Peptides against a protein of PDB entry 7AE7. Designs and how they scored, part 35

Target 1, 321 residues: chain A of PDB entry 7AE7
Amino acid sequence: KVYKDLREFLEVLEQEGQLIRVKEEVNPEPDIAAAGRAAANLGKNQPAVFFEKIKGYKYSVVTNVHGSWQNHALMLGLDKNTSTKDQFYELNRRWDKFPVPPNVVKREAAPCKENVIDKDINLFEILPLYRINEQDGGFYISKASVVTADPEYPDDFNKLNVGTYRIQVKDRDRVGIQALAMHDIAVQLEKAEAENKPLPIAITIGNNPLVTFMASTPVGYNQNEYEFVGALQDGVPMDIVKSDLYDHLYVPAGSEVVLEGHIIPRVRTVEGPFGEFPGSYSGARLQCEVKIDRITHRTNPIFENLYLGIPWTEIDYLMAL

## One batch from the design tools (peptide; made by RFdiffusion4, then SolubleMPNN)

Design b1_p11_6_s2 (from b1_p11_6, 3 letters changed)
Fold by OpenDDE base, seed 4:
Structure b1_p11_6_s2 (fold): chain B 321 residues (1-321), chain A 11 residues (1-11)
Amino acid sequence: as target 1 above (321 residues)
Amino acid sequence: MPEPVVRTFEP
């Protein structure tokens, strides 16, 4: 089984008993994080948690999508009871199919293009934002697949980076991004900032599960994560679409929300603290700031966000393979 | 494949 988008995966998770649907209206805080913790306490078979109604927001949240070995097997389109060993074997077998180039679809064929916001941008109208941890210094987007390119080689598709970075909401149309020196985005940003130029960025939220997995998986700087997604789809290309603002940025065609914008050159603002791990907060640091210039989104967009709690967390499953 | 990042939590 191959998934075009998050919705097809959530449908399979629900069919397989790997998704809890919360139909009652919840408060963004503390109920989302509390229900995520409760789901994590259900043992080794942790379901995704889908919140249909969030007080003060229009749209839904899903968390813990990658939060178990069963969800991970289903992501690979395997039986949910596939052993971790057999999942690893199958993942390695598929990995050797790299590269599998993506299909570039037309704009009108991309679900992420159903709606456009190009004025009066307000992230709070699109994303049901909440504090993941009680001591977080703000609202985080913790499971975005962030698309950037090498500004020196914008047409080199092998240098197109799809990564997962910590993103704090700073304003209606601004986010802080943690671009650490070990991340490919930091290399690209350094090149842009050397020339005092903006770095084009697309922050994609609510993707097919293999995009999110590959965005969380370190690859070489000259390797494209979308070509690995096609490999992990057993040789089925994924669908990508050109961004609206940038000819050289491609986003997953099925993304729930795409935040298109730029990293503001040589600007640093306070970001954090954030509870990255149980019992440890990363200190507040000066981090890059992204201006959001355009949003595209599916109708009734689902905000996929990372669950953070007691180990094993969703991030541990994303990094365990 | 990247090696699995085994994170040890200090108590």
Scores: peptide ipSAE 0.011, ipTM 0.527, DockQ to the pose 0.025
Fold by OpenDDE base, seed 2:
Structure b1_p11_6_s2 (fold): chain B 321 residues (1-321), chain A 11 residues (1-11)
Amino acid sequence: as target 1 above (321 residues)
Amino acid sequence: MPEPVVRTFEP
């Protein structure tokens, strides 16, 4: 099975008994994190948790989408009971199919373009934001696939980077981003900041599960994560669409929410603390700041966010490969 | 490079 978007994957997770649907209205805090921890206590076969109604918000949240070996098997379109060994064998076999170039779809064919917000931007109107950990210094977007390009080679598709970074909400239209020097985004930002130019960015939320997987997987600076998604789809290309603000940035056609904007050059603001692992916090630091200039989103967008709590969290499955 | 200062909070 190949998935076009998060919704097709959530449908399969629900059919396979790997999704819990919470239909009652929950408080953003502590109920989302508490229900995620309760689902983690169900043992090795941890389901995704889908919250239909969140008090004070219009839209839904899903967590723990990658939070088990069963969910990982289903992501690869395998039987949910496929052994970790056989999943690893199949992953490696498909990896050798790189590159598989994506399909560029028209704007009118891309579900991420169904709605536009171009004025009075407020992230709290589109995302049901909550603290993931009790000691977090704010609200985090922890599972976004962030698209950037090389400012010197903007038309080189092999240098188009899709990565996962820690993102703190700072204001209605501003986010802090942790661009570490070991990340490809830091190389691209250094080039933009040398010229005192903004770095164009698209922060994509609620993707095809293989996009989220590849955005969390380190690849070479001259390797495009979308071409690995096609390889991991056993040679089926994924669908991408041009961003609205930038001719050189492409986003997953099926993204639930796309935040388009720019990294403000030579600005650093306080970001953190954040609980990266159970019992461990990355302290507050001066980090980059993104201005959000445009939002596109699906009708009734699903906020996919990382589950963090007890050991064998979703991040442990994403990093165990 | 600012190394990630992991503060372990013991519960």
Scores: peptide ipSAE 0.013, ipTM 0.532, DockQ to the pose 0.041
Fold by OpenDDE base, seed 1:
Structure b1_p11_6_s2 (fold): chain B 321 residues (1-321), chain A 11 residues (1-11)
Amino acid sequence: as target 1 above (321 residues)
Amino acid sequence: MPEPVVRTFEP
């Protein structure tokens, strides 16, 4: 089984009894984080949690999508009871199929292009933002697949990077991003900042589960994460589409939300604190700032966000593969 | 650069 988008995966999770649907209106705080904690405490068979209605917001949230070995088996299109060992054997067998180039679809064929916002951008109108952890210094987007390219080699598809970074909401149209020196995005940003130029960026939310997995998996600087997604799909290409603002950036065709913008050159703003994967808070740091210039989204977009807490959490599963 | 103050919350 291959999934085109998050929705096809959530449908399978629900059919397999690996999704809890909360139909009652919840408060963004503390109810989403409380339900995420409750789901993490369900033992080995942790379901995803889908919140249909959130007070003060128009759209839904899903969390804990990768939060169990059953969900990982289903992501690979295996039986949910497939052993961790057999999941690793199948993952390794598929990994050897790299590269599997993606299909570039037309804009009109990409679900992420159903709606456009290019004026009066307000992230709070599109994303049901909440504090993930009780002591977080703000709202975080913790499960985005962030697309950037090498500004010296914009047409080199092998240097297109799809990574997962900690993103704090700063304003209606601004986010802080944690680009550490060990990340490929930091190499690309250094090149842009040397020339005092913006770095083009697309922050994609609510993806095919293998895109989210590969965006959390370190690969070589000259390796494209989408070509690994095709390998992990057992040789079935994934669908990508050109970004609206940039000819050299490609986003997953099925993304729920795409935030297109730029990293502001030579600007650093205070970010944090945030509850990290070990159950520890990282202190406030100076981080890069992104201006959001355009949003594209599916009709009734689902905000996929990470739940963090005591191991084993969703992030521990994403890092253990 | 100021060292990151990691506050570990023990459960």
Scores: peptide ipSAE 0.007, ipTM 0.466, DockQ to the pose 0.042
Fold by OpenDDE base, seed 3:
Structure b1_p11_6_s2 (fold): chain B 321 residues (1-321), chain A 11 residues (1-11)
Amino acid sequence: as target 1 above (321 residues)
Amino acid sequence: MPEPVVRTFEP
């Protein structure tokens, strides 16, 4: 099975008994994090948790989508009971199909373009934001696939980067982003900042699960994560669409939310703290700041966010590959 | 490399 979007994957997770649907209204805090901890305590078969109603918000949240080997097997379109060994064998077999170029779809065919916000931007109206940990210095977007390009080679599709970065919400239209020197985004940002230019960015949320997987998987600077998604789909191309602001940035056609904007050159603001693990906080640091200039989203967008809380967490499954 | 995680164990 190949998935076009997060919704097709959540339907399969529910059919396979790997999704819990919470239909009652929950408080953003502490209920979302508490339910994530409860799901983690179910042992090896941890389900995704879908919250239909969050108090004070209009839209839904899903957590722990990649939080088990069963969910990982289903992501690959395998039987949920496929052994970790056989999943690894199949992953490697499909990896050798790289590159599988994506399909560029028209704007009118992309579900991520159903709604547009280009003024009075407020992230809190689109995303049901919550603190993941009690001592977090703010709200985090922890499962975004972030699209950037090389500012010297903007038309080189092989240098288009799709990565996962720690993102703190700073204001209605601003986020902090952690661009570490080991990430391809840091190379691209250094080039932009040398010229005192903004770096164009698209922050995509609620994707096809293989996009989220590849955005969390380090690849070469001249390798495109979308071409690996096509390989991991056993040679079926994924669908991408041009961003609205930038002709050189392509986003997943099925994204629930796309935040389009720019990294502000030579600006650093306080970000953190964040509880990466129980009893373990990253300190507050000066990090890059993104201004959001445009949002596109599906009708009734689903906010996909990481569950962070007790090993083995969803991050441990995404990083253990 | 994850950032240097400060382990705050309260005793």
Scores: peptide ipSAE 0.007, ipTM 0.536, DockQ to the pose 0.043

Design b1_p11_6_s3 (from b1_p11_6, 4 letters changed)
Fold by OpenDDE base, seed 3:
Structure b1_p11_6_s3 (fold): chain B 321 residues (1-321), chain A 11 residues (1-11)
Amino acid sequence: as target 1 above (321 residues)
Amino acid sequence: MPEPQVRHFLP
């Protein structure tokens, strides 16, 4: 089975008994993180947790979407009881189908374009933000697929990068982003900052689960993550759409939320602390700052966010590949 | 300060 979006995947997780739906209103803190910890304690068959109602917010949260080998098998469109060995064999077999070029769809055919916000931007109106860990220095977007391009080669689709980065909410229309020197985004940012230019960015939230998987998987600088998504779909192309602000950036057509903006050149602000693993916090550091200039979103957008807890957590499944 | 070490559990 191939999924167009997060919603089609959540439907399958629910049908397979791999999703818990919380229908009662929860507090953003501590209830979301507490329920994530409770789901992690269910052993190897950890379900996704879907929160329908969050106090003080309009929209829903889902967490632990990639949080088990069963969820990983279903992501590949396999039986949920497929052995880890057979999942790795099938993943490797499909990887050899690279490249599978994506389909570019029209704006009117892309669900991520259903609603537009271009003024008075407030991330707290669109995303049910909460602290993931009790000692976090703020709210984090921990499962975004971040789209950037090479500013020297903006039309080279092979240099289009889709990566996962730690993102702290800084203001209503600003986020901090951790661009480490080992990430392809850091190479692209260095080129933009040399010229004192903004780096165009699209931060995409709530994607097809294979997009999120590939955004967390390191590939070559001249390899496109969307062409690997098509390979992992067993040769079925994924659907992408042009961003609203930038002709050279393409986003997943089915994204729940797209934050379009720019990395401000030569600006660094305090980011952190963040609990990357239980009992280990990264110190506060000076990191890049993104200005959000436009939002597009699906009607009733689902905020997909990473669950962090005792290994094995969702991050361990995303990084164990 | 130590980056989170990906603990490779060898079988």
Scores: peptide ipSAE 0.014, ipTM 0.604, DockQ to the pose 0.026
Fold by OpenDDE base, seed 1:
Structure b1_p11_6_s3 (fold): chain B 321 residues (1-321), chain A 11 residues (1-11)
Amino acid sequence: as target 1 above (321 residues)
Amino acid sequence: MPEPQVRHFLP
């Protein structure tokens, strides 16, 4: 089975008994993080947790989507009881199908384009933000697939990077992003900052589960993560759409939320602390700042966010392959 | 302390 978006995957998780739906109104703190901890403690069969109603917010949250080997098997479109060994063999067999080029769909065909916000941007109106860990210095977006390009080669699709980075909400329309020197985004940012130019960015939230998997998997600087998603879909192309602000940035057509903006050149602001893998706090650091200039989103967008804690958590499953 | 590196187990 191939999934177009997060919603098709959540439907399968629910059908397979791998999703808990919380229908009662919860507090964003401590209830979301408490339920994420409880789900991680369920042993080998950790379900996703879907919160339909969050006090003070309009939209829903889902956590622990990749949080088990059963969820990982289902992501590959296998039986949920497929052994970790057989999942690994199937993953490797599909990996050899790279490259599988994505389909570029029209704006009107992309669910991520159903709604637009271009004025009075407030991330708190779109994302049910909460502290993931009790001692976090702010609200984090921990499961975004971040799209950037090489500013010297903007039309080279092989240099389009889709990565997962630590993102702290800094203001209504600003986020801090952790771009480490070993990340492809840091190479791209260095080129933009050399010219004192903004780096165009699209922060995508709530994707096809293989997009989230590949954004968390390191590939070569001249390899496109979307072409690996098509390989992992057993040769079925994924659907992408052009960003609204940038001709050279493509986002997953099915994304729940797309934050379009720019990394502010030569600016660094205090970010953290945050509870990292494997449950240690990283200190506060100076990190890059993103200005959000446009939001596109699906109607009733689902905020997919990661639970972090002592292994084995969702991040351990995303990194175990 | 060395930063917690995301250790991917690519073969």
Scores: peptide ipSAE 0.006, ipTM 0.516, DockQ to the pose 0.027
Fold by OpenDDE base, seed 4:
Structure b1_p11_6_s3 (fold): chain B 321 residues (1-321), chain A 11 residues (1-11)
Amino acid sequence: as target 1 above (321 residues)
Amino acid sequence: MPEPQVRHFLP
């Protein structure tokens, strides 16, 4: 099976017994993190956890979407009981289908365009924000697929980067982003900052699970993650749509929320602390700041966020295949 | 030349 969006995947997870639906109103803290820990402790068959009602917020949260080998098998459209070995073989077989170019859909056909916010932006009205860890220095968007391009080659689709970076909410319309020198976004940002120019950015939340997987997967600087998503869909192209602000940025057509904006050149603000993870997460430091200029979102957007704890967590499954 | 494809490894 191929999934157009997060919702089609969550439906399959629920049908397969790999989704827990929490229908009771929860507190953002500590209940979301506590339930994520409890789900991670269920052993090998760790389900996604969907919170329908969050006190003080309008919308839902889902965590642990990639949080098990069963969820990973289902993401690949395999039987949930497919062995890790057979998942790996199938992943590698599909990987050799790269490149599979995405379909560019019309704006009117893209679910991520159902609603627009272009004034009075408040991230807290769209995203049920909470601390993932009790010691976190703020609210994090930890599972976004961040779209950026090379500012020298904006029309080179092979240099379009879709990456996962830790994002701390700073204000109603501001986020800090961790762009490490080892990440493709850092190369693109360096080029923009050399010219004292903003770097265009689209922060996409709640995607087709293979988009989130590929955004968490290192690829070459001249390789497009969407073309790997099509490969991992066994040669079925994924659907992308042009961003509203930028001609050269494309976002998943099915994204729950798209935060369009720019990295402010040569500005650095304190970001963190956040939980330490190999390769992407570090203690508190000066990081880049993004201005959010437009939001597009699905009606009743689902905030997909990463649960973080003692291994094995969702991030370990995202990096393990 | 296309850049080498990065591949995941099972832990």
Scores: peptide ipSAE 0.007, ipTM 0.457, DockQ to the pose 0.017
Fold by OpenDDE base, seed 5:
Parts: sequence; structure tokens; C-alpha cells
Structure b1_p11_6_s3 (fold): chain B 321 residues (1-321), chain A 11 residues (1-11)
Amino acid sequence: as target 1 above (321 residues)
Amino acid sequence: MPEPQVRHFLP
């Protein structure tokens, strides 16, 4: 089975008994984090948790989507009871199919383009934001696939990076991003900042589960994560679409929310603290700031967010293979 | 000098 988007994956998780649907209205805090923690503590058969109604918000949240070996097997389109060993062998077998180039779809064929916000941007109207951990210094977007390009080689598709980074909400239209020097985004940002130019960015939320997996998997600077997604789909290309603001950025066609903007050159603001894996808080640091300039989103967008707490959490399953 | 990164895993 191949998934076009998060919704097709959530449908399979629900059919397989790997999704809990919370239909009652919950408080953003502490209920979402508490339920994500409770799901992470259910042993080997950890389900995703889908919150249909969140007090003070219009849209839904899903967490723990990759939070078990069963969910990971289903992501690979395998039987949910496939052993971790057999999942690893199948992943390696598919990895050797790299590169599998994505399909570039037309804007009108991309579900992420159903709605546009280009003025009066307010992230709190689109994302049901909450503290993931009780002592977090703010609201985090912890499961975004962040798209950036090399500003020297913007048309080199092999240098297009899709990564997962710690993102703190700073204002209605601003986020802090933790770009560590070892990440490809930091190389790209250094080139932009040398010229005092903004770095174009697309922060994508609620993706095909293999996009989220590959965005969390380190690859070479001249390797495109979308071409690995096609390999992990056993040679079926994934669908991407051109960003609205930038000709050289491509986003997953099925993304629930796309935040398009730029990293402000040579600006650093206080980010953190955040409850990092395995339950330690990082200190507050000066980090990059992103201005959000445009949002595109699906109708009734699902906010997919990662819970970071006591091992084994969803991040352990994303990193353990 | 790169500041000593506190080792806790996001890769």
C-alpha cells in the first residue's frame, strides 16, 4: 500500500486498530500532551491519537502517528505484525531503488492548495497549538517537513533539502527554527546570510508518513528526500507541487498545511526551553527566526504533531531504523 | 568556536 497523504494513512491506522479517536472536546493543555504520553506508555501496540475537538480551536490534532512498530510497518505498507527485522530488511531492499524522482503535479491537483492565506496571518487560527511538555517555553511544531534549497544552486533539485527541525511559535506569523551547524539547512542559511539575503523556506505539516520519515532521516547534501520517498514506496513516485512564493521550492502535494516564508538574515531570537528526547530540557538559545508570508492548507487541516517524552516515543521509532 | 552542543537527540 502507498499513501498519497496523511489522511489515507490515518484511515489505514483506524482500520487496523492503530488509531484512537477522541470525540469529546479536550483542553489543549494538559489533555493533548497527557493523552500523547498515555498512548506512548501503552507498550508495543501504541496507537495514533486523533483529537477531533479542541477547546478554543477550529481544527483537529493528531499525534503518535509513527509511535509504534505496528504504525511503522503500516507506513511501509506491510502487515502491522511484521517483525522489526523484516521491516528493516524491506526498508533496505527499497532503499537500493534510489533515486525515484517525484511527480510534479499541477497546482489545481494539489490538495495543499485548497485554501490560501496571504494577509493577516495568524498561525493560531490554522494550528491548534499547545505545549507538548509542561515546562516548554512556548508552542512547538515538532513534526514539520521543512523545505529549503541551496541559494547558490536554487535549481539543483538534488540540493533541495527536506528536514525535520525544532520549531517554536514566536508570534502570529513568526517561528523560531533550530538550525544546527550539522544540518543541511544551516549550510544553506550560511550562504544566504553571507550575502545578507533571506533564505526561502516552506514548513510543511501533516504529510505522507514516508515524507515525515525521510525528513527525519539524514541523507547526503546532494540527495533529495523525495527521491528516497519514491524508493521507500517500492518505486512509486510521490506527488510534489511547486510552492506559491518560490519557483525552486517544491512541497508534498498532499500536505495538510504549508507555511511559506523566509528565514530573516542575521537575526537571532531566544528559542526554548523545549522538552527534548529522552526527557531533558534544552536551555534557551538564540535561534533563527522565520517570517511566514503565505499559508496554503487543505480544508479542515489536521495538525500532525510529535510528542517528545520518556522513551520509547514516536521519535524513537522514526530514528531506530 | 562552535559552542559545545548538549547531546540530546534530535539527529
Scores: peptide ipSAE 0.014, ipTM 0.554, DockQ to the pose 0.034; fails the geometry check

Design b1_p11_6_s4 (from b1_p11_6, 6 letters changed)
Fold by OpenDDE base, seed 5:
Structure b1_p11_6_s4 (fold): chain B 321 residues (1-321), chain A 11 residues (1-11)
Amino acid sequence: as target 1 above (321 residues)
Amino acid sequence: MPEPVVKEFEV
């Protein structure tokens, strides 16, 4: 099976008994993290956890979408009981299909374009933000697929980068992003900052599960993650759409939320701490700041965020394939 | 540190 969006994947997870639906109103803290830890105690077959109602927020949260070998099998459209060995075999077999170019869909056909916010931007109205760990220095968007391009080669689709980065909410329309020197985004940012120009960015939330997987998988600087998604879909192209602000940025057509904006050149602000691992906080550092200039979103957007409870965490599964 | 109030989710 191939998934167009997060919703089609969540439907399959629910049908396969790999999603727990929490229908009661929860507090964003500590209940989301506590319920994620409780789901992790169910053993090796950890389900996704879907929170329908969060106190003080309008929309839903889902966590632990990639948080088990069963969920990974289902992501590949395999039987949920497919062995880890057979999942790796199938992953490698499909990897050899690279490149599979994406379909560029019209704006009117892209679910991520159903609603637009271009003024009075407030991330707290769109995302049910919470502290993932009690000692986090703020609210994190931990499972976004971040789209950037090479500012020297903006029309080179092979240099379009889709990566996963730690994102701290700073204000209603500002986020801090951890761009490490080893990340492709850091190369692109260095080129923009050399000219004192903003780097265009699209932060995409709640995607096709293979987009999130590929955004977390290191590839070559001249390799497009969307062309690997098509390979991992066994040669079925994924659907992308042009961003609203930038002609050279393309986002997944099915994204729940798209934050379009720019990295502010030569600005660094305090980001962190964040609990990347249980009992391990990465210290506060000066990091890049993004201004959000436009939001597009699906009606009743689902906030997909990482589960960072007891090991194995969702990150451990995303890195283990 | 206050112990996390584990709400017993009866599964």
Scores: peptide ipSAE 0.009, ipTM 0.444, DockQ to the pose 0.029
Fold by OpenDDE base, seed 3:
Structure b1_p11_6_s4 (fold): chain B 321 residues (1-321), chain A 11 residues (1-11)
Amino acid sequence: as target 1 above (321 residues)
Amino acid sequence: MPEPVVKEFEV
């Protein structure tokens, strides 16, 4: 099975008994994190948790989408009971199909373009934001696939980067982003900042699960994560669409939310603390700041976010490959 | 929210 979007994957997770649907209204805090901890206590077969109603918000949250080997097997379109060994064998077999170029779809065919916000931007109206950990210095977007390009080679599709970065919400239209020197985004940002230019960015939320997986998987600077998604789909191309602000940035056609904007050059603001692991907080640091200039989103967008409450966390499954 | 302390990096 190949998935076009997060919704097709959540439907399969629910059919396979790997999704819990919470239909009652929950408080953003502490209920989302508490339910994530309760799901983690179910042992090796941890389900995704879908919250239909969050108090004070209009839209839904899903957590722990990649939080088990069963969910990982289903992501690959395998039987949920496929052994970790056979999943690894199939992953490697499909990896050798790289590159599988994506399909560029028209704007009118992309579900991520159903709604547009280009003024009075407020992230709190679109995303049901909550503190993941009690001592977090703010709200985090922890499962976004962030799209950037090389500012010297903007038309080189092989240098288009799709990565996962720690993102703190700073204001209605601003986020902090952790661009570490080991990430391809840091190379691209250094080039932009040398010229005192903004770095164009698209922060995509609620994707096809293989996009989220590849955005969390390090690849070469001249390798495109979308071409690996096509390989991991056993040679079926994924669908991408041009961003609205930038002709050189392509986003997943099925994204629930796309935040389009720029990294502000030579600006750093306080970000953190964040509880990356139980009992381990990264201190507050000066990090890059993104201004959001445009949002596109699906009708009734689903906010996909990481569960970080107890080992094995969803990040442990995304990083263990 | 407390006002963001903007520090310009002098490169």
Scores: peptide ipSAE 0.005, ipTM 0.353, DockQ to the pose 0.088
Fold by OpenDDE base, seed 1:
Structure b1_p11_6_s4 (fold): chain B 321 residues (1-321), chain A 11 residues (1-11)
Amino acid sequence: as target 1 above (321 residues)
Amino acid sequence: MPEPVVKEFEV
């Protein structure tokens, strides 16, 4: 089984009993984080949690999508009871199929292009933002697949990077991003900042689960994460589409939300704290600032965000594979 | 409650 988008995966999770649907209106705080913690207490077979209605917001949230070995088996299109060992054997077998080049689809064929916002941008109108942890210094987008390219080699598809970074909402149209020196995005940003140029960026939310998995998996600087997604799909290419603002950036065709913008050159603003681990906060730091210039989104977009609770957390599963 | 451990990642 291959999934084109998050929605096809959530449908399978629901069919397999690996999705809890909360139909009652919840408060963004503390109810989303509280319900996530309650789902983590269900033991080894932790379901995803889908919140249909959030007070003060128009759209839905899903969390804990990767939060169990059953969900990982289903992501690979295996039986949900497939052993961790057999999941690793199948993952390794598929990894050897790299590279599997993606299909570039037309703009009109990409679900992420159904709606456009290019004026009066307000992230709070599109994303049901909440504090993930009680002591977080703000609202976080913790499960985005962030697309950037090498500004010296914009046409080199092998240097297109799709990574997962900690993103704090700063304003209606601004986010802080944690680009550490060891990340490929930091190399690309250094090149842009040397020339005092903006770095083009697309922050993609609510993806095919293998895109989210590969964006959290370190690969070589000259390796494209989308070509690994095709390998992990057992040789079935994934669908990508050109970004609206940039000819050299490609986003997953099925993304729920795409935030297109730029990293502001030579600007650093305070970001954090964030509770990356239970009872552990990363300190406040000076981080890069992104201006959001355009949003594209599916009709009734689903905000996929990371669940952080007692170990094993969703991040522990994403890092364990 | 265990006190929040501020992880300073030294660069």
Scores: peptide ipSAE 0.006, ipTM 0.404, DockQ to the pose 0.050
Fold by OpenDDE base, seed 2:
Structure b1_p11_6_s4 (fold): chain B 321 residues (1-321), chain A 11 residues (1-11)
Amino acid sequence: as target 1 above (321 residues)
Amino acid sequence: MPEPVVKEFEV
């Protein structure tokens, strides 16, 4: 099975008994994190948790989408009971199919373009934001696939980077982003900041599960994560669409929400603390700031966010591959 | 402070 978007994957998770649907209204805090912890107590076969109604918000949240070996097997389109060994064998076999170039679809064919917000931007109107950990210094977007390009080679598709970074909400239309020197985004940002130019960015939320997987997987600076998604789809290309603000940025056609904007050059603001692992908070640091200039989104967008709490969290599964 | 009612989700 190949998935076009998050919704097709959530449908398969529900059919396979790997998704819990919470239909009652929940409070953003503490109920989302508490329900994630309750799902983690179900043992090794941890389901995704889908919250249909969140008090004070219009839209839904899903967590723990990658939170088990069963969910990883289903992501690869395998039987949910496929052994970890056979999942690794199949992943390695498909990896050798790189590169598989994506299909560029028309704007009218891309679900992420169904709605536009171009004025009075407020992230709290589109995303049901909550604290992931009790001691977090704010609201985080922890499972976004962030698209950037090399500002010296903007038309070099092999240098188009799709990465996962820690993103703190700072204001209605501003986010802090952690660009560490070991990340490809840091190389691209250094080039933009040398010229005192903004770095174009698209922050994509609620993707095809293989896009989220590849955005969390380190690859070479001259390797495109979308071409690995096609390889991991056993040679089926994924669908991408041009961003609305930038001719050189492409986003997954099926993204639930796309935040288009720019990293403000030579600005650093306080970000954190954040609980990256149970009992370990990364301290507050000066980090980059993104201005959000445009939002595109699907009708009734699903906010996919990372589950964190007990050892064997979703991040432990994403890092174990 | 009232203790946060941990809603036990029955699965």
Scores: peptide ipSAE 0.007, ipTM 0.444, DockQ to the pose 0.030

